# Peptides against a protein of PDB entry 5T59: the designs that were tried, part 83

Target 1, 112 residues: chain A of PDB entry 5T59
Amino acid sequence: TTPTMQSTSLLTEHLGYPPISLVDDIINAVNEIMYKCTNAMEKYLMQRNIIGKKDFSDEIKIGTAKLESLLENSVDKNFDKLELYVLRNILSIPSDLLEENRFRLLHHEKLV
Target 2, 90 residues: chain B of PDB entry 5T59
Amino acid sequence: EHIRFQRLVQVCNKALEESIRKLQSWEKIHECFPNYGQTREGIENLTVCQQQVIKLWSNLSRVEFDAIFHERSIEEKLNQLDDLINKARS

## One batch from the design tools (peptide; made by RFdiffusion4, then SolubleMPNN)

Design b2_p18_5_s2 (from b2_p18_5, 6 letters changed)
Fold by OpenDDE base, seed 3:
Structure b2_p18_5_s2 (fold): chain B 112 residues (1-112), chain C 90 residues (1-90), chain A 18 residues (1-18)
Amino acid sequence: as target 1 above (112 residues)
Amino acid sequence: as target 2 above (90 residues)
Amino acid sequence: SEVEEAKKKGLESKETLL
């Protein structure tokens, strides 16, 4: 099921933050990690750019850029799927609890 | 009983694994460095890079995701959500 | 092969990226 404004409000109250904030943290983290990985690889190879008196600097720069693009595309695709799954299936409230009489449970537990 | 946090961990691990899968292919790595990879030293260097970048990916993601989960208290909150749902249905 | 030997040596390396 698709998240509603009502479920978002209830979950925000329960979590202390909007559900999307968790997903944003995850996505921001993986993006940072991704660029750290590709940057580290480029630096490692650039320190080893000369073999047999031949300079491979240009090929290394192009090659690492290709790998970065490949990883970017994969990260975007897979974590977009993750976002949808988390918001729909994990950070969600079942429809049977989205009734007036059930809203009392979440609110009451907070007060106790 | 408590299922939501387990699912969160599973989907995160799956996304991380699927994202790095193409870099686990030696052929994909070699294709990006066609001439460099024709040298003995080049092959050695690329092998180190492939191995270490995968390890770095795994280690950094573990540390950062655990930190996020802790800061957001997500395991506790998801367990509480499961309990509330189960209570409402009992 | 020469390629396999090079891969083996690289795999046995203790070098890290960071």
Scores: peptide ipSAE 0.535, ipTM 0.936, DockQ to the pose 0.972
Fold by OpenDDE base, seed 2:
Structure b2_p18_5_s2 (fold): chain B 112 residues (1-112), chain C 90 residues (1-90), chain A 18 residues (1-18)
Amino acid sequence: as target 1 above (112 residues)
Amino acid sequence: as target 2 above (90 residues)
Amino acid sequence: SEVEEAKKKGLESKETLL
C-alpha cells in the first residue's frame, strides 16, 4: 500500500526526520559513488591511452561515457525499486495500527 | 523479532549488486573499447579497471551507507518501531 | 590463449584506481 500522510507524520515524529530523507541520503550517496568510480576508471585509462604507436584517447572517452550511461541507468532502475520498497515495507506502519485507538501508542510512548 | 533493519541492509545490498552487474561482464566492458581491447596491453588495463572499479564500488558503498545508517540511527529506530508494532499486536 | 593470458596478468595486478 502507498504511504499515507498520517503514517509519514508518525514516522517523522519517531525518526526525527521524514522517511524520505533516509532514502534521499542513500540515493545521493550511490550517485556520488557512481561518478567517483567512472571518473577513476577514465583517469586510469587515459593515463594509459597510448599503446604502441596508436593513441586511444578518443575511444577511451567514448567508451567510459558509455559505461557511465550504462551504470546510471542501472542505478536509477534499482534504486527506484529500493525507494519504493523502503517506504512501503520498511519505513511503514501497518494499516490496522493507523486506527484511532492504536496509532496513539507512538505518541504515548514518546510522552512517557 | 527485529526484522526491518535486516531488510533495509538486504535491499541496499541487492540494489548495489544489481547496479554493478553489467560492469561485471567482460563482454560489456570490451564492447565499449573494441579497438583498445584488441591489444594485449589494452586487455590487461581493462581487466585491472574492471576488477578495481568493482572493488571500489563495494568499498565506497559500504563506508558511506554505514555512515548514513549511523548518522540516522536507523538500526535503533527500526528496532524500536518493530517493538512498538509488536507491542501493539500483543 | 593470448587473450586469457592477458586477462590473467591483469587480474594479478595490485594497482588500484584511487
Scores: peptide ipSAE 0.540, ipTM 0.937, DockQ to the pose 0.956
Fold by OpenDDE base, seed 4:
Structure b2_p18_5_s2 (fold): chain B 112 residues (1-112), chain C 90 residues (1-90), chain A 18 residues (1-18)
Amino acid sequence: as target 1 above (112 residues)
Amino acid sequence: as target 2 above (90 residues)
Amino acid sequence: SEVEEAKKKGLESKETLL
């Protein structure tokens, strides 16, 4: 199920930040890592672009771009799934505890 | 008892593993460099790249994710959340 | 094969990307 506004508010109070902020940190990190990896690979191969008497620079650039695209697609897919899972199943409050009679789950504990 | 943080780590590891899966295929690597990979030296270089990029991916991810988890105090917060929920149900 | 030997040599390399 999709997180409710109430759940988000309670979790924000508990965490000290909105749940989505954690996910954003994770996604931003993996994106940065992804491009560091592809950039490093390209540079490594470009330093080794000549074999025999043939220059493979163009092929290397195209090839690394293809790998980058492949990785981008996979990262996008898998971390979208991660986002949904985290927000729905980890950073979540069971619906039965969000009822008015149980509405004090996190708030009450801070007051008492 | 405490399950949420464990699940977070698991899902992160799974996402990272699945994301790099295709790069773990030599065939996929070779397909991107069809002529370069027909040379002995090219194969050697591509092998190094494949091996090292996977290691780099793993190492950087570990360091960065651990830093995030620490900065967000997420293990403590998730454990507390588990405790609160369990208490409410008791 | 030549391919297998080349791959083996690559795996034995101590070079890093960074």
Scores: peptide ipSAE 0.546, ipTM 0.937, DockQ to the pose 0.972
Fold by OpenDDE base, seed 5:
Structure b2_p18_5_s2 (fold): chain B 112 residues (1-112), chain C 90 residues (1-90), chain A 18 residues (1-18)
Amino acid sequence: as target 1 above (112 residues)
Amino acid sequence: as target 2 above (90 residues)
Amino acid sequence: SEVEEAKKKGLESKETLL
């Protein structure tokens, strides 16, 4: 019956799903988008891999992999921050509302 | 009065913008293709890639995030949460 | 410069990645 457990239970009841599920959806979506972007870039450049008499296929593969890694690291950092902020400040219940009287009120309102 | 959903949208946009920030740097794009980017055609192709990947990033994220928010009814639920909190404090 | 002209031409392109 910790504040965290109480908050999660109340929010799960209110939302119809655990708060973390929303964050998971967001993170899964951005990861999918990220790889779609880098894959599309690689394919576009590989279709244009020969300039003059030079074949840049190897450089393109290495370069796109570097960009993917760069984007991947940035996504991980920024969406880790997002996860913490959302769960702590958006999908959260203030501590004063977890007191006995306030807690009962939230349950009552949900069931009405 | 209703603030939580607005904040959710704001932090999502911020995370997306910060994530793509480094790809907005031409210097970072070019350094990944040092020889390819020394050719005229290579520069043109890389410029197209940079421009289009940023647009693709923005468009796909908008569509997918809106779909998530709709499926989870998050605007309505967060507004209700704001109302419940305000009512409990009154 | 040649570099700036190439970049400008790229920005004017109507090609897409998908």
Scores: peptide ipSAE 0.551, ipTM 0.937, DockQ to the pose 0.973

Design b2_p18_5_s3 (from b2_p18_5, 7 letters changed)
Fold by OpenDDE base, seed 5:
Structure b2_p18_5_s3 (fold): chain B 112 residues (1-112), chain C 90 residues (1-90), chain A 18 residues (1-18)
Amino acid sequence: as target 1 above (112 residues)
Amino acid sequence: as target 2 above (90 residues)
Amino acid sequence: SEVEEARKKGLAKKDTLL
């Protein structure tokens, strides 16, 4: 019956799914997109791995891996912030509405 | 009056923009390919990659996030939440 | 510069990653 538990329960009832599920969808999507981008870049460069008489295949593989790591770290950082903000400020119920009378009102409105 | 969905879109866009920020730096791209990027053709190819990966990032994220928002009916649900909160405070 | 010209040429290409 903590505010967090109450909020999660009320929002789950309202949304039809737990709030965290939306965040999970977003994070899973961006991760998939990230790897699609880096994979596409590697493939494009590997098709152009020979310049003149030099083969840059090894450098391309290492370089694309470095870019992937760079992007991965940035995604993790920024979407961790997003998760916290969404769950605390968007998918949240103000504390004053978790009082007895307000809590009952929310349930009543949902069931009508 | 309805503010939550707008904020959701804003923070999603911000996270996407900040995530791709370092790839917008030519210097960071070039340093990953120090010898390849010393050739004319290499510079051209890396430039194409930089430009296209940013576009791909933007387009894929727009399509996928819109699909998520639709499947979760999040705009409607957040608007309803705003209305419920405002009503409860009246 | 040669680098700037190479980048301009790259930007003018219509190649896509997918």
Scores: peptide ipSAE 0.656, ipTM 0.941, DockQ to the pose 0.973
Fold by OpenDDE base, seed 2:
Structure b2_p18_5_s3 (fold): chain B 112 residues (1-112), chain C 90 residues (1-90), chain A 18 residues (1-18)
Amino acid sequence: as target 1 above (112 residues)
Amino acid sequence: as target 2 above (90 residues)
Amino acid sequence: SEVEEARKKGLAKKDTLL
């Protein structure tokens, strides 16, 4: 079930921030980590770019770019799934509690 | 009783594990460096990179995700949400 | 094999990326 505006509002009130903000933090963090990892790998190899009499700098740059692309695709795929799951199944309110006589629960608890 | 935060941690770990899976393949690593990986020293260097990047990935993600969870008070908030829902059901 | 030995040697190193 797709999150509704009503559930988003209630969860925002409960959390103190919109549910999507948590997901954004997670995704931004993993993206930063991803590029730190690939950059570190490139730097390590570029410090070791000459073996024997051959300079492998060009191959290293191309190769690390390929690995970065591979990782980007995987991160995008898996964290898109994560976003959907978190918003739909974790940061969610059961539909039966969104009925008129029930969805006031979060507001009521806050006021009491 | 409290299930939502546990699920959050599980899906985060799953996403992280699946994301790094292809880098755990030596064949995939070697394919990106076909000539470099034909040298003994190159193989050694690539092996170090593969091992250390996986460790770095794991360590950085643990630290950053824990920080996010703390800053957002998400365990407490999700536990409270579970309690509210359970209370409404009883 | 030579490849396996090279990998073993790599795994034995304590180099870090950061």
Scores: peptide ipSAE 0.648, ipTM 0.941, DockQ to the pose 0.969
Fold by OpenDDE base, seed 3:
Structure b2_p18_5_s3 (fold): chain B 112 residues (1-112), chain C 90 residues (1-90), chain A 18 residues (1-18)
Amino acid sequence: as target 1 above (112 residues)
Amino acid sequence: as target 2 above (90 residues)
Amino acid sequence: SEVEEARKKGLAKKDTLL
C-alpha cells in the first residue's frame, strides 16, 4: 500500500528524518558511483587509444557513452523498484497500527 | 523477529546486481567497441576494463551504502520498528 | 583462439581503473 501522511509523520519522528531521505541517499550514491565507473573506464581506454598506427579515440568516446547509457537505464529501472519496495514494505507501518488507539505508540516509546 | 533491515540489504544488493548485469556480458562490451575489439591489444584493454569496472562498482557501492546505513542508524531504527510492531501485537 | 588468449592476458593484468 502507498504510505500515508500519518505513517510518514510517525516514521519521521522515529527515524529522525523522513523515510524518503534514506532512499535519496542511496540513489544519489549509486548515481555518483555509476559515473565514477564509466569515467574511469573512458580514461583508461583513452590512455590506450592508439594501437599500431590507428587512433581509436572517437570509437572509445562513443563506446563508453553507450555503456554509460546502458548503465543509466538499468540503474534508473532497478532503483525505482527499490524505492517503491523500501517505502511500501520496509519503512512502513502496518495498517492495523494506524488506528486511533495506536497513534501514540511510537511517540509514547520515545517519551519513555 | 528482526526482518526489515535484512530486507533492506537484500533489495539493495539485488538492485546493484541487476544494474551491473549487462556489463558482465563480454558481448555487450565488445559491441560498443567493434573495431577496437578486433585488435589483440584492444581485447586485452577491454577485458581489463570489464573486470575492473565490475570490481569498482562492487567495492564503491559496499563502502558508500555501509556509510549511509551507519549515518542513518538504519539497522537500529529498523530493529526498533520491528520490536515496536511486535510489542503492539502481543 | 587468439581472442581467448587476449582475454586471458587481459584478466591476468593488474591494472586498475582508479
Scores: peptide ipSAE 0.653, ipTM 0.941, DockQ to the pose 0.974
Fold by OpenDDE base, seed 4:
Structure b2_p18_5_s3 (fold): chain B 112 residues (1-112), chain C 90 residues (1-90), chain A 18 residues (1-18)
Amino acid sequence: as target 1 above (112 residues)
Amino acid sequence: as target 2 above (90 residues)
Amino acid sequence: SEVEEARKKGLAKKDTLL
């Protein structure tokens, strides 16, 4: 189920930050890592671009770009799933605790 | 008792593993460098790249994700959340 | 095969990307 505004508010109070902020950190990190990996690969191969008097620079650039694209697509897919899972199943409050008679639990525990 | 943080780690690892899966295929690597990969030296270089990029991916992810989890105090917060929920249901 | 041998040689290298 999709997180409610109430759930988000309560979790924000508990965490000290909105739940989405954690996911954003994770996604930003993996994106940075992804480009570091592909850049490193390109650099490594470009230092080894000539084999048997043939210059493979163009192929290396194109090939690395293709790998980057493959990785981008996979990262996008899998971390979109991660985002949904985390927000719905990990950073979530059970619906029964969001009822009017129970929703004060987190707030009360914080104050006591 | 405490389950949420474990699940977070698991889903992160799963996402990382699935994301790098295509690069674990030699065939996929070779397809990107069809002529370069027909040379002995090219194959060697691509093999190094494949091996090292996977290691780099894993190592960087571990370091960065651990840093995020620490900065966000997420294990503690999720454990507390589990405790609150369990208490409410007791 | 030649490919397998080249792969083995690559795996034996200690080169790093960073």
Scores: peptide ipSAE 0.655, ipTM 0.941, DockQ to the pose 0.970

Design b2_p18_5_s4 (from b2_p18_5, 8 letters changed)
Fold by OpenDDE base, seed 2:
Structure b2_p18_5_s4 (fold): chain B 112 residues (1-112), chain C 90 residues (1-90), chain A 18 residues (1-18)
Amino acid sequence: as target 1 above (112 residues)
Amino acid sequence: as target 2 above (90 residues)
Amino acid sequence: SEKEEAIKRGLASKETLL
């Protein structure tokens, strides 16, 4: 089932932050890592752009851009799936615990 | 008993692995550098790049994700959530 | 092959990107 406002509120209270914040941290981190990787690759190859009498700088720039695009597309796809899975299946509260009687248990545990 | 944090780690690892999969293909790497990769020295350089970028990806992601999990206390919080749910079911 | 040998030499390299 799709997360509800009620479950989000309860999880926010439990976690000390909204569930989406964790996902945002993960996605921001992987994006940063992705660009660090592609940038490092480009720099490494650009330092080795001349082989024999030929300059491959243009090919290297185009090639690394293509690899970056491939990686970017894959990251977007896979971490969109991750976001959905985490919010629905990990950071979730079963529907039976969203009833009035079960809410008391969650609040009681926090107060005690 | 505690399952949510394990699942979080698993799904993160899967996403990271699937994301880097295309860069693990030598054919894909070579296709991006068709002329550069026709030289001996070019092949050597590309091989080093491929190997090192995969390692860099793995190492950086491990360090950063562990830092996030620690800062968010997510293992403890997810374990507590599991306990609360299990207690309510008992 | 020469290509295979070049790959092997590359794999044996200890250079790093960062």
Scores: peptide ipSAE 0.261, ipTM 0.922, DockQ to the pose 0.973
Fold by OpenDDE base, seed 4:
Structure b2_p18_5_s4 (fold): chain B 112 residues (1-112), chain C 90 residues (1-90), chain A 18 residues (1-18)
Amino acid sequence: as target 1 above (112 residues)
Amino acid sequence: as target 2 above (90 residues)
Amino acid sequence: SEKEEAIKRGLASKETLL
C-alpha cells in the first residue's frame, strides 16, 4: 500500500524529517559508493594498462564503463525496491493508528 | 517488540548484496576485458580488482549507511514507532 | 589450467584499490 499523506505527516513529525529523506540519503550514498568503486577499478587497471608491448587503455576504459553501467542498472533496480519496501513497510503507520483515537494517543505520547 | 530497524538493516543489506551480484561473476568481469583477460598478468589484475571492489563496496556501504542511520537517529525513532504501535494495540 | 593458476595468484595478492 502507498503511504498516505496523513501517515507521511505523522512520520515527519515523529522523525523530524520526511520519511523519503532517509531513503534519499541511502540512495545518494550508494550512488556515490558505486562511482567510487568503478573509478577505483578503472584507476587501478589504467595503472596496469600495458602488458608486454601492448597498451590496453582503450579496452580498460570501455570495459570499466560497461561494468559501471551494469552496476548502475542493478543499483537502480534494487534500491527502487528498497525505497518501496521502506516507505510501505518500515516507515509506515498501521491504518488502525490513523484513526482518531489512536491519533490522539500518538500526540499524547509525544507531549509526555 | 522492535522489528522495524532490523528490517531496515536487512533490506539495506539485501539491496547491497543484490546490487553487487553481477560483479561477483568472474565471467562477467572477464567479458568486459576480453583481450586484457587473455594475458596472465591481466587475469591477475582483474582478479585483484574483482576481489577488492567487492570489499570496497561492502566497507564503504557499511560506513556510510551507519553514518546515515546515526545522523537520522533511525534506530531510536523506529523503536519508538514500534513502541507506539504496540502500546496502541494493547 | 594456466588461467586458473593466474586467478589463484590474483586472489593471493594483497594489493588494494584504494
Scores: peptide ipSAE 0.348, ipTM 0.928, DockQ to the pose 0.964
Fold by OpenDDE base, seed 5:
Order: sequence, then structure tokens, then C-alpha cells
Structure b2_p18_5_s4 (fold): chain B 112 residues (1-112), chain C 90 residues (1-90), chain A 18 residues (1-18)
Amino acid sequence: as target 1 above (112 residues)
Amino acid sequence: as target 2 above (90 residues)
Amino acid sequence: SEKEEAIKRGLASKETLL
């Protein structure tokens, strides 16, 4: 088995779930939050769409969509970096622990 | 001695902060509403939106991420992982 | 400026998105 595959298996056993599941939860959560924020902004402004004799409904819809796009792009960029960092540096097993003697130690500690 | 969970929290906070950075720019907010933002009331409404959305972003992310960390028992699991690594290297 | 004052008034507002 490859070190990556072995690491994933050991971490899955330790965590009780695959490491990627944590990242998926985080990403799903931030996406939900993102759309809640933009939706709330649109609704707030649409309740205030008329100023004087002018109706700004169309501009508000377009403007909030632009802000949503900006936020989407930033979220995608930054949480892609987060995913890579978490899986490589946090939810990872050092190579020395993947050696035969250290591997047995991990199994032993779990059973105790 | 326990470092992994601290790093997880740090990188989550960094990702959240960097993600909302553009919305913290008044110029970027205003340029999305060029005519609306030329009115006094429009500027006031946009200012409220900017302030409130940043707060909403922060509050929702804190609540949801803490819930995830709790459900996944990630602090305990990462501390245990740190301990296992330290034992293996001793 | 008028814009600056409008921003200040907006910051003092107690309105909420939710």
C-alpha cells in the first residue's frame, strides 16, 4: 500500500471516519453560510428598493449577484488551500510512524 | 505539546477572514450599486448591509464550525494523535 | 462630506439583515 493510502486507513480507524469527511463538513458549512449571507443582503435591500421616485430593484438584484460571485470565488480559493493544508499537515501521519514498529504501536494504543 | 487542533482552528479562521476580505472594502460594495449608492439613503442602507453581513458571517461560521468540531470530536482525536506521535518518537 | 455623514449614520443604525 502507498503511504497515503496507509495513512488514510490508519486515520480513518483513529477518527472513526475518513479525514476528508471533516473537510467536507467544513466546506459544506461555509457554502451554506455564504448563501445565507448573500440572500439576507438581497432581501434587506429589496425591502428598501425605492428611494424617492426611483425603483432600484434591478440594480439591487444585479449588484447582490456580483457580490455573491466575488464571495464564491474567494471561498473556493481559500478553502481549497485549507483542504490541502489540513489533509497534508494536520490529518497526517509522519513517515516514521508508518514504519513497521511504529505501525504496531498505533494498533496497540487503540486497543488499550 | 498539542499543536494540531490549534493549527486547525488557525487555518479555519484564516480562510474565513480571507474569504470575507473583499466584502470589507467599501469601494467594492459601492461599485456593485453605482446609482443606488449615489443617494443618501442608499449609502446608509449599504453601510448597514456591509456591517451586518460581516457580523453574520463571523457568527454563523463560529457556531457551525464549533458544532462540526464537536460532532467529529476533532480536538480530542487530534490531541490523541499528537500524543501517539510523541510516544513513537520517544 | 455628505457621503461621509451618510456612512456615519449607517454605522450607527440598529437595523439588521435577519
Scores: peptide ipSAE 0.231, ipTM 0.920, DockQ to the pose 0.927
Fold by OpenDDE base, seed 1:
Structure b2_p18_5_s4 (fold): chain B 112 residues (1-112), chain C 90 residues (1-90), chain A 18 residues (1-18)
Amino acid sequence: as target 1 above (112 residues)
Amino acid sequence: as target 2 above (90 residues)
Amino acid sequence: SEKEEAIKRGLASKETLL
C-alpha cells in the first residue's frame, strides 16, 4: 500500500524530515558514486591507451560509455525498488497506529 | 525487537550488489573493449580496472551511506519507531 | 592460454584506479 498523508506527517515529525528525503540522499549518493567509478575507469584506461603501436583511445571512450550505460540502467532499476520498499515497509506506520487512540499515544510520547 | 534499521541496511546492500553485478562479469567487460582486450597488456589492464572499480564502488558506497545514516540519525529513529509500535501493541 | 595467464597477472597487480 502507498503511504498516507497522515503517515507521512507523523513520520516527518518523528524523523525531523520527510521520509522521502532519506531516499533522495541515498539515490543522489549512489549516482555520484556511479559517475566517480566510471570516470576513474576511463582515466585509468586512457593512461594506458597505447599498446605497441596502436592507440585505443577511441575504443576506450566508447567502451567506458557502454559500461556506464549498463551501470546506470542497473542503478535505476534497483534503487527504484529500494525506494518503494523503504517507503512502504521501513518508513511506515502500521494501520493500527493510525487509529485515533494510537495516534494520540504516539503524539504524547513525542512530547514527553 | 528492532528490525527496521536492519532491513534498511539489508536492502541498501542488496541494491548496491545487484547494481554492480554486470561489472563483475569479465565477459561484459571484455565485450566493451573487443580489440583492446585482444592484447595481453590490454587484458591485464582491464583485469586491474575491473577489480579496482568494484572495490571503489564498495568503499565509496559504504562511506557515503554511513554518512547519510549518521546525518539522518536513522538507526536511532527507526529503533524508536519500533519501540513505539511494540509499546502500542502491548 | 595466453589470455588466461594475462588475467592472472592482472589480478596480481598492485595498481589502483585512484
Scores: peptide ipSAE 0.258, ipTM 0.922, DockQ to the pose 0.961

Design b2_p18_6_s1 (from b2_p18_6, 7 letters changed)
Fold by OpenDDE base, seed 4:
Structure b2_p18_6_s1 (fold): chain B 112 residues (1-112), chain C 90 residues (1-90), chain A 18 residues (1-18)
Amino acid sequence: as target 1 above (112 residues)
Amino acid sequence: as target 2 above (90 residues)
Amino acid sequence: DLKKKKEERKKEAKEIEE
């Protein structure tokens, strides 16, 4: 069940921002973190790319890219679930509060 | 009585944990570096790298998510939402 | 795809804010 426009409006008024903005921040953050992690991995290993007489630079680059893809897929899956859960279950207004009288109550509380 | 913020934290932690789980598999790591991982030194480097990345993931996520929660005042707002709901039902 | 999703979220957020 997708949040209604009314719910979104009320929550936006309450939060001072649309509910999706919070999710967006979270997703953006984890994406950035993911990149930082994979970059750190690559740099760490590239500083240790030569073992004996062998240069493993190419393998390291390819391997790190594979790990990044793996992590990206996992992040995408899990944070899509998170988005759905947050918007539907956390940043949500019960149906009983979506009635006209309850709507006024929310506005009243804001103004008081 | 206040439950929404707690749930937010929980689901965030769960998503983070599930996301990094595959990188916690040594087999997955080693498979990405088949020749490099055949050397003693390579194995050592990969082991340290794996550990460091997991720690980095945890630390960065904690810092960034806390910052987001603070900037959005989400704990306060969710608590207020809980209060409003409870009040309306009373 | 996270990149695509991010873009979609941004668009949606802007629409809601307007």
Scores: peptide ipSAE 0.201, ipTM 0.917, DockQ to the pose 0.027
Fold by OpenDDE base, seed 3:
Structure b2_p18_6_s1 (fold): chain B 112 residues (1-112), chain C 90 residues (1-90), chain A 18 residues (1-18)
Amino acid sequence: as target 1 above (112 residues)
Amino acid sequence: as target 2 above (90 residues)
Amino acid sequence: DLKKKKEERKKEAKEIEE
């Protein structure tokens, strides 16, 4: 089930930020890490581009680009799943707490 | 009692592991460098490169995700959420 | 694409914060 507006509001109040912000941080981080990894790989191989008398620079560039694409696709798929799971199952409010009396409890606990 | 933060860590680790899985395949790596990988030195370089990238992936993700969790105080907040839910159900 | 998804999340975040 998708989070309700009420759930999002309550969680935002509790967290001090919208739940999606946490997911955004995670996604941004893994994206940065991904490109750091692929860049490091390319640089490492380009420093070793000549074997014998043959220059493999072109093949290295193409190959690393393919690996980058492969990693991008995998990251996209897996972290899309993560996003859905976190927002629906971790950063979620049970239906019984969405009632008026339970809503007040959350506010009360914050103020005390 | 406190389960949400544990789940968050678990799903993050799972996503990271599954994301890097294809790069852990030597076959996939070699396919991207068909001629380079036919040389002895090329194979050696690719092997080291693969290992280093995987380590870099693991180390960077650990450091950066922990930083995010700290900055967002997510463990504390999720524990509090668990407590609130448990209290409400008691 | 991850880049596209990032932009979508940013839009969603803005909507939630409003």
Scores: peptide ipSAE 0.203, ipTM 0.917, DockQ to the pose 0.027
Fold by OpenDDE base, seed 5:
Formats: C-alpha cells, sequence, structure tokens
Structure b2_p18_6_s1 (fold): chain B 112 residues (1-112), chain C 90 residues (1-90), chain A 18 residues (1-18)
C-alpha cells in the first residue's frame, strides 16, 4: 500500500525532503551508471573491431545493444522492488506513531 | 537499535548485485557476439570487457550512492527515526 | 521503463512539495 499522506508529510518534515526524492536520486544514479557501462563496453570493443581481415563493427553494435537491453530490464525490475521496499519499510512511520498523541511527539522532538 | 540505514544499504547492494548478474554470465555475453567470440582475440577482448564493465559498475555505484546518502544525510535521519520510534514505544 | 518511472517520480515529488 502507498504511504499515507500523513506519513509522507511527517517524513518530509523529518528528512527535509520528500521520501520519494531519495529513491529518485538512487534510480537516476543507477540509470546513469548503466548507460556509462554499456557505452564503455561498446567503445572498448569498437576499438578492437577488426580481427584478422574481418570487421566485426556491426556485430559489436548489435551485441552491445542486446546486453544493454538485458541490463536495462534487470535494473528496472530490481530497482522497482527497491523503491517499493524503501518507501514501505524503511522510510515509513509505524501505525502507532500516526495516532494524534504520537504525531505531536514528532513535532516536539523537532522543536527541542 | 538502529536498523533502517543498515536495511537501506542491504537492499541497495542486493539490487545492484541482482542487476549485474546477467552480465556476469559468460554464456550470455558470448551469445551476443557469436562470430566475434569464435576468434581467439575476440574471446580475449570479451573477457576483458566483461571484467571491466563489472568493475566499473561496482565502483561507480559505490561512489554515487555514497554521495547520495551523504547529500541526503540519510544515515543520520534514519537513526533519528529509529530513536523517535523507540522513544514513542517507551 | 526507467524513463517513465523517473518522470512519474518527479511529478509526484513536485506535487508533494507544493
Amino acid sequence: as target 1 above (112 residues)
Amino acid sequence: as target 2 above (90 residues)
Amino acid sequence: DLKKKKEERKKEAKEIEE
């Protein structure tokens, strides 16, 4: 279940930013890293595209693209799971703290 | 006592490890380069390439994720959250 | 799709900040 608006507000106050912002940073980072890796792989192989008298440039481009797709699919799957887990289990407020009396406690702690 | 940040690190590592798993398979790498991988030099190049990519993946992820965690002060914030929860339950 | 997901997160983040 998606975090409640109350939970999000409390966490935003505590963190200084919305919880989803952290996840966004992580996802953006891994996305950038992914393409840097695939780009590096392609460049490395393209510098070694000729073996003997044969030019394997086309095969290298196709092969690298396939590997990129595999990596992209895996990243998408695993970091979707990560997002769900982080927002529900790590950046979450237990139900007992969502009560009115406990809500004030978080504000009190912030002021102290 | 403080468990949330540890869990964050764990799930991040798990996601990274699982994401790169397919590239760790030599069979899958070779399948993408069927003719290139039939040559001695091609096999050597693919082997080095595979190793380099995995290392790059590991190094970049470490640097970038650590930077994110620092910029967001997430360890401190999660520890404080744990403390608040424990205090509320006391 | 990572691109779509990124866009969705950005929209959600903006909505929360507003």
Scores: peptide ipSAE 0.201, ipTM 0.917, DockQ to the pose 0.027
Fold by OpenDDE base, seed 2:
Structure b2_p18_6_s1 (fold): chain B 112 residues (1-112), chain C 90 residues (1-90), chain A 18 residues (1-18)
Amino acid sequence: as target 1 above (112 residues)
Amino acid sequence: as target 2 above (90 residues)
Amino acid sequence: DLKKKKEERKKEAKEIEE
């Protein structure tokens, strides 16, 4: 189930930011980390591209690109699942708290 | 009592672990470097590279995710959310 | 992909904040 507008508003008030912002930070971070890792891999191997008298630079570039693609696909899949889980199950408000009398409870806590 | 933050950490760790799993496969690594991996030195370099990347992945993820959680005060906020929910149900 | 989704999330976040 998709979070309701009311739930999002209440959570935004509680968090001080929209719930999606946390997920965005996580996704951005893992994306950055991913490319740092693949870049490091390429750089490491390119410094060791010659074995004997053979230059493996082209193979290294192609190979690291393949690994990057593999990692990208895996990250995309797993963090899409993460996003859904976080927004639906962690950053969620039970239906009983979405009643009119319970809405005031959250606001009251902020005022106290 | 407080469960949401724990679940957040767990799901993050799971996503990170599942994401790096393919790179933990030597077979997958070697397949990407078929000729390079036929040399002794190539195998050694790939082995070290694989280990370093996995470590880098783990270390950077821990540091960055902890920073995010801190900046967003998410543990405190999720604990408060748990408390609010429990209070409302009591 | 992640890049596209990031952009979508940013747009959504801005809309919610307004």
Scores: peptide ipSAE 0.201, ipTM 0.917, DockQ to the pose 0.026

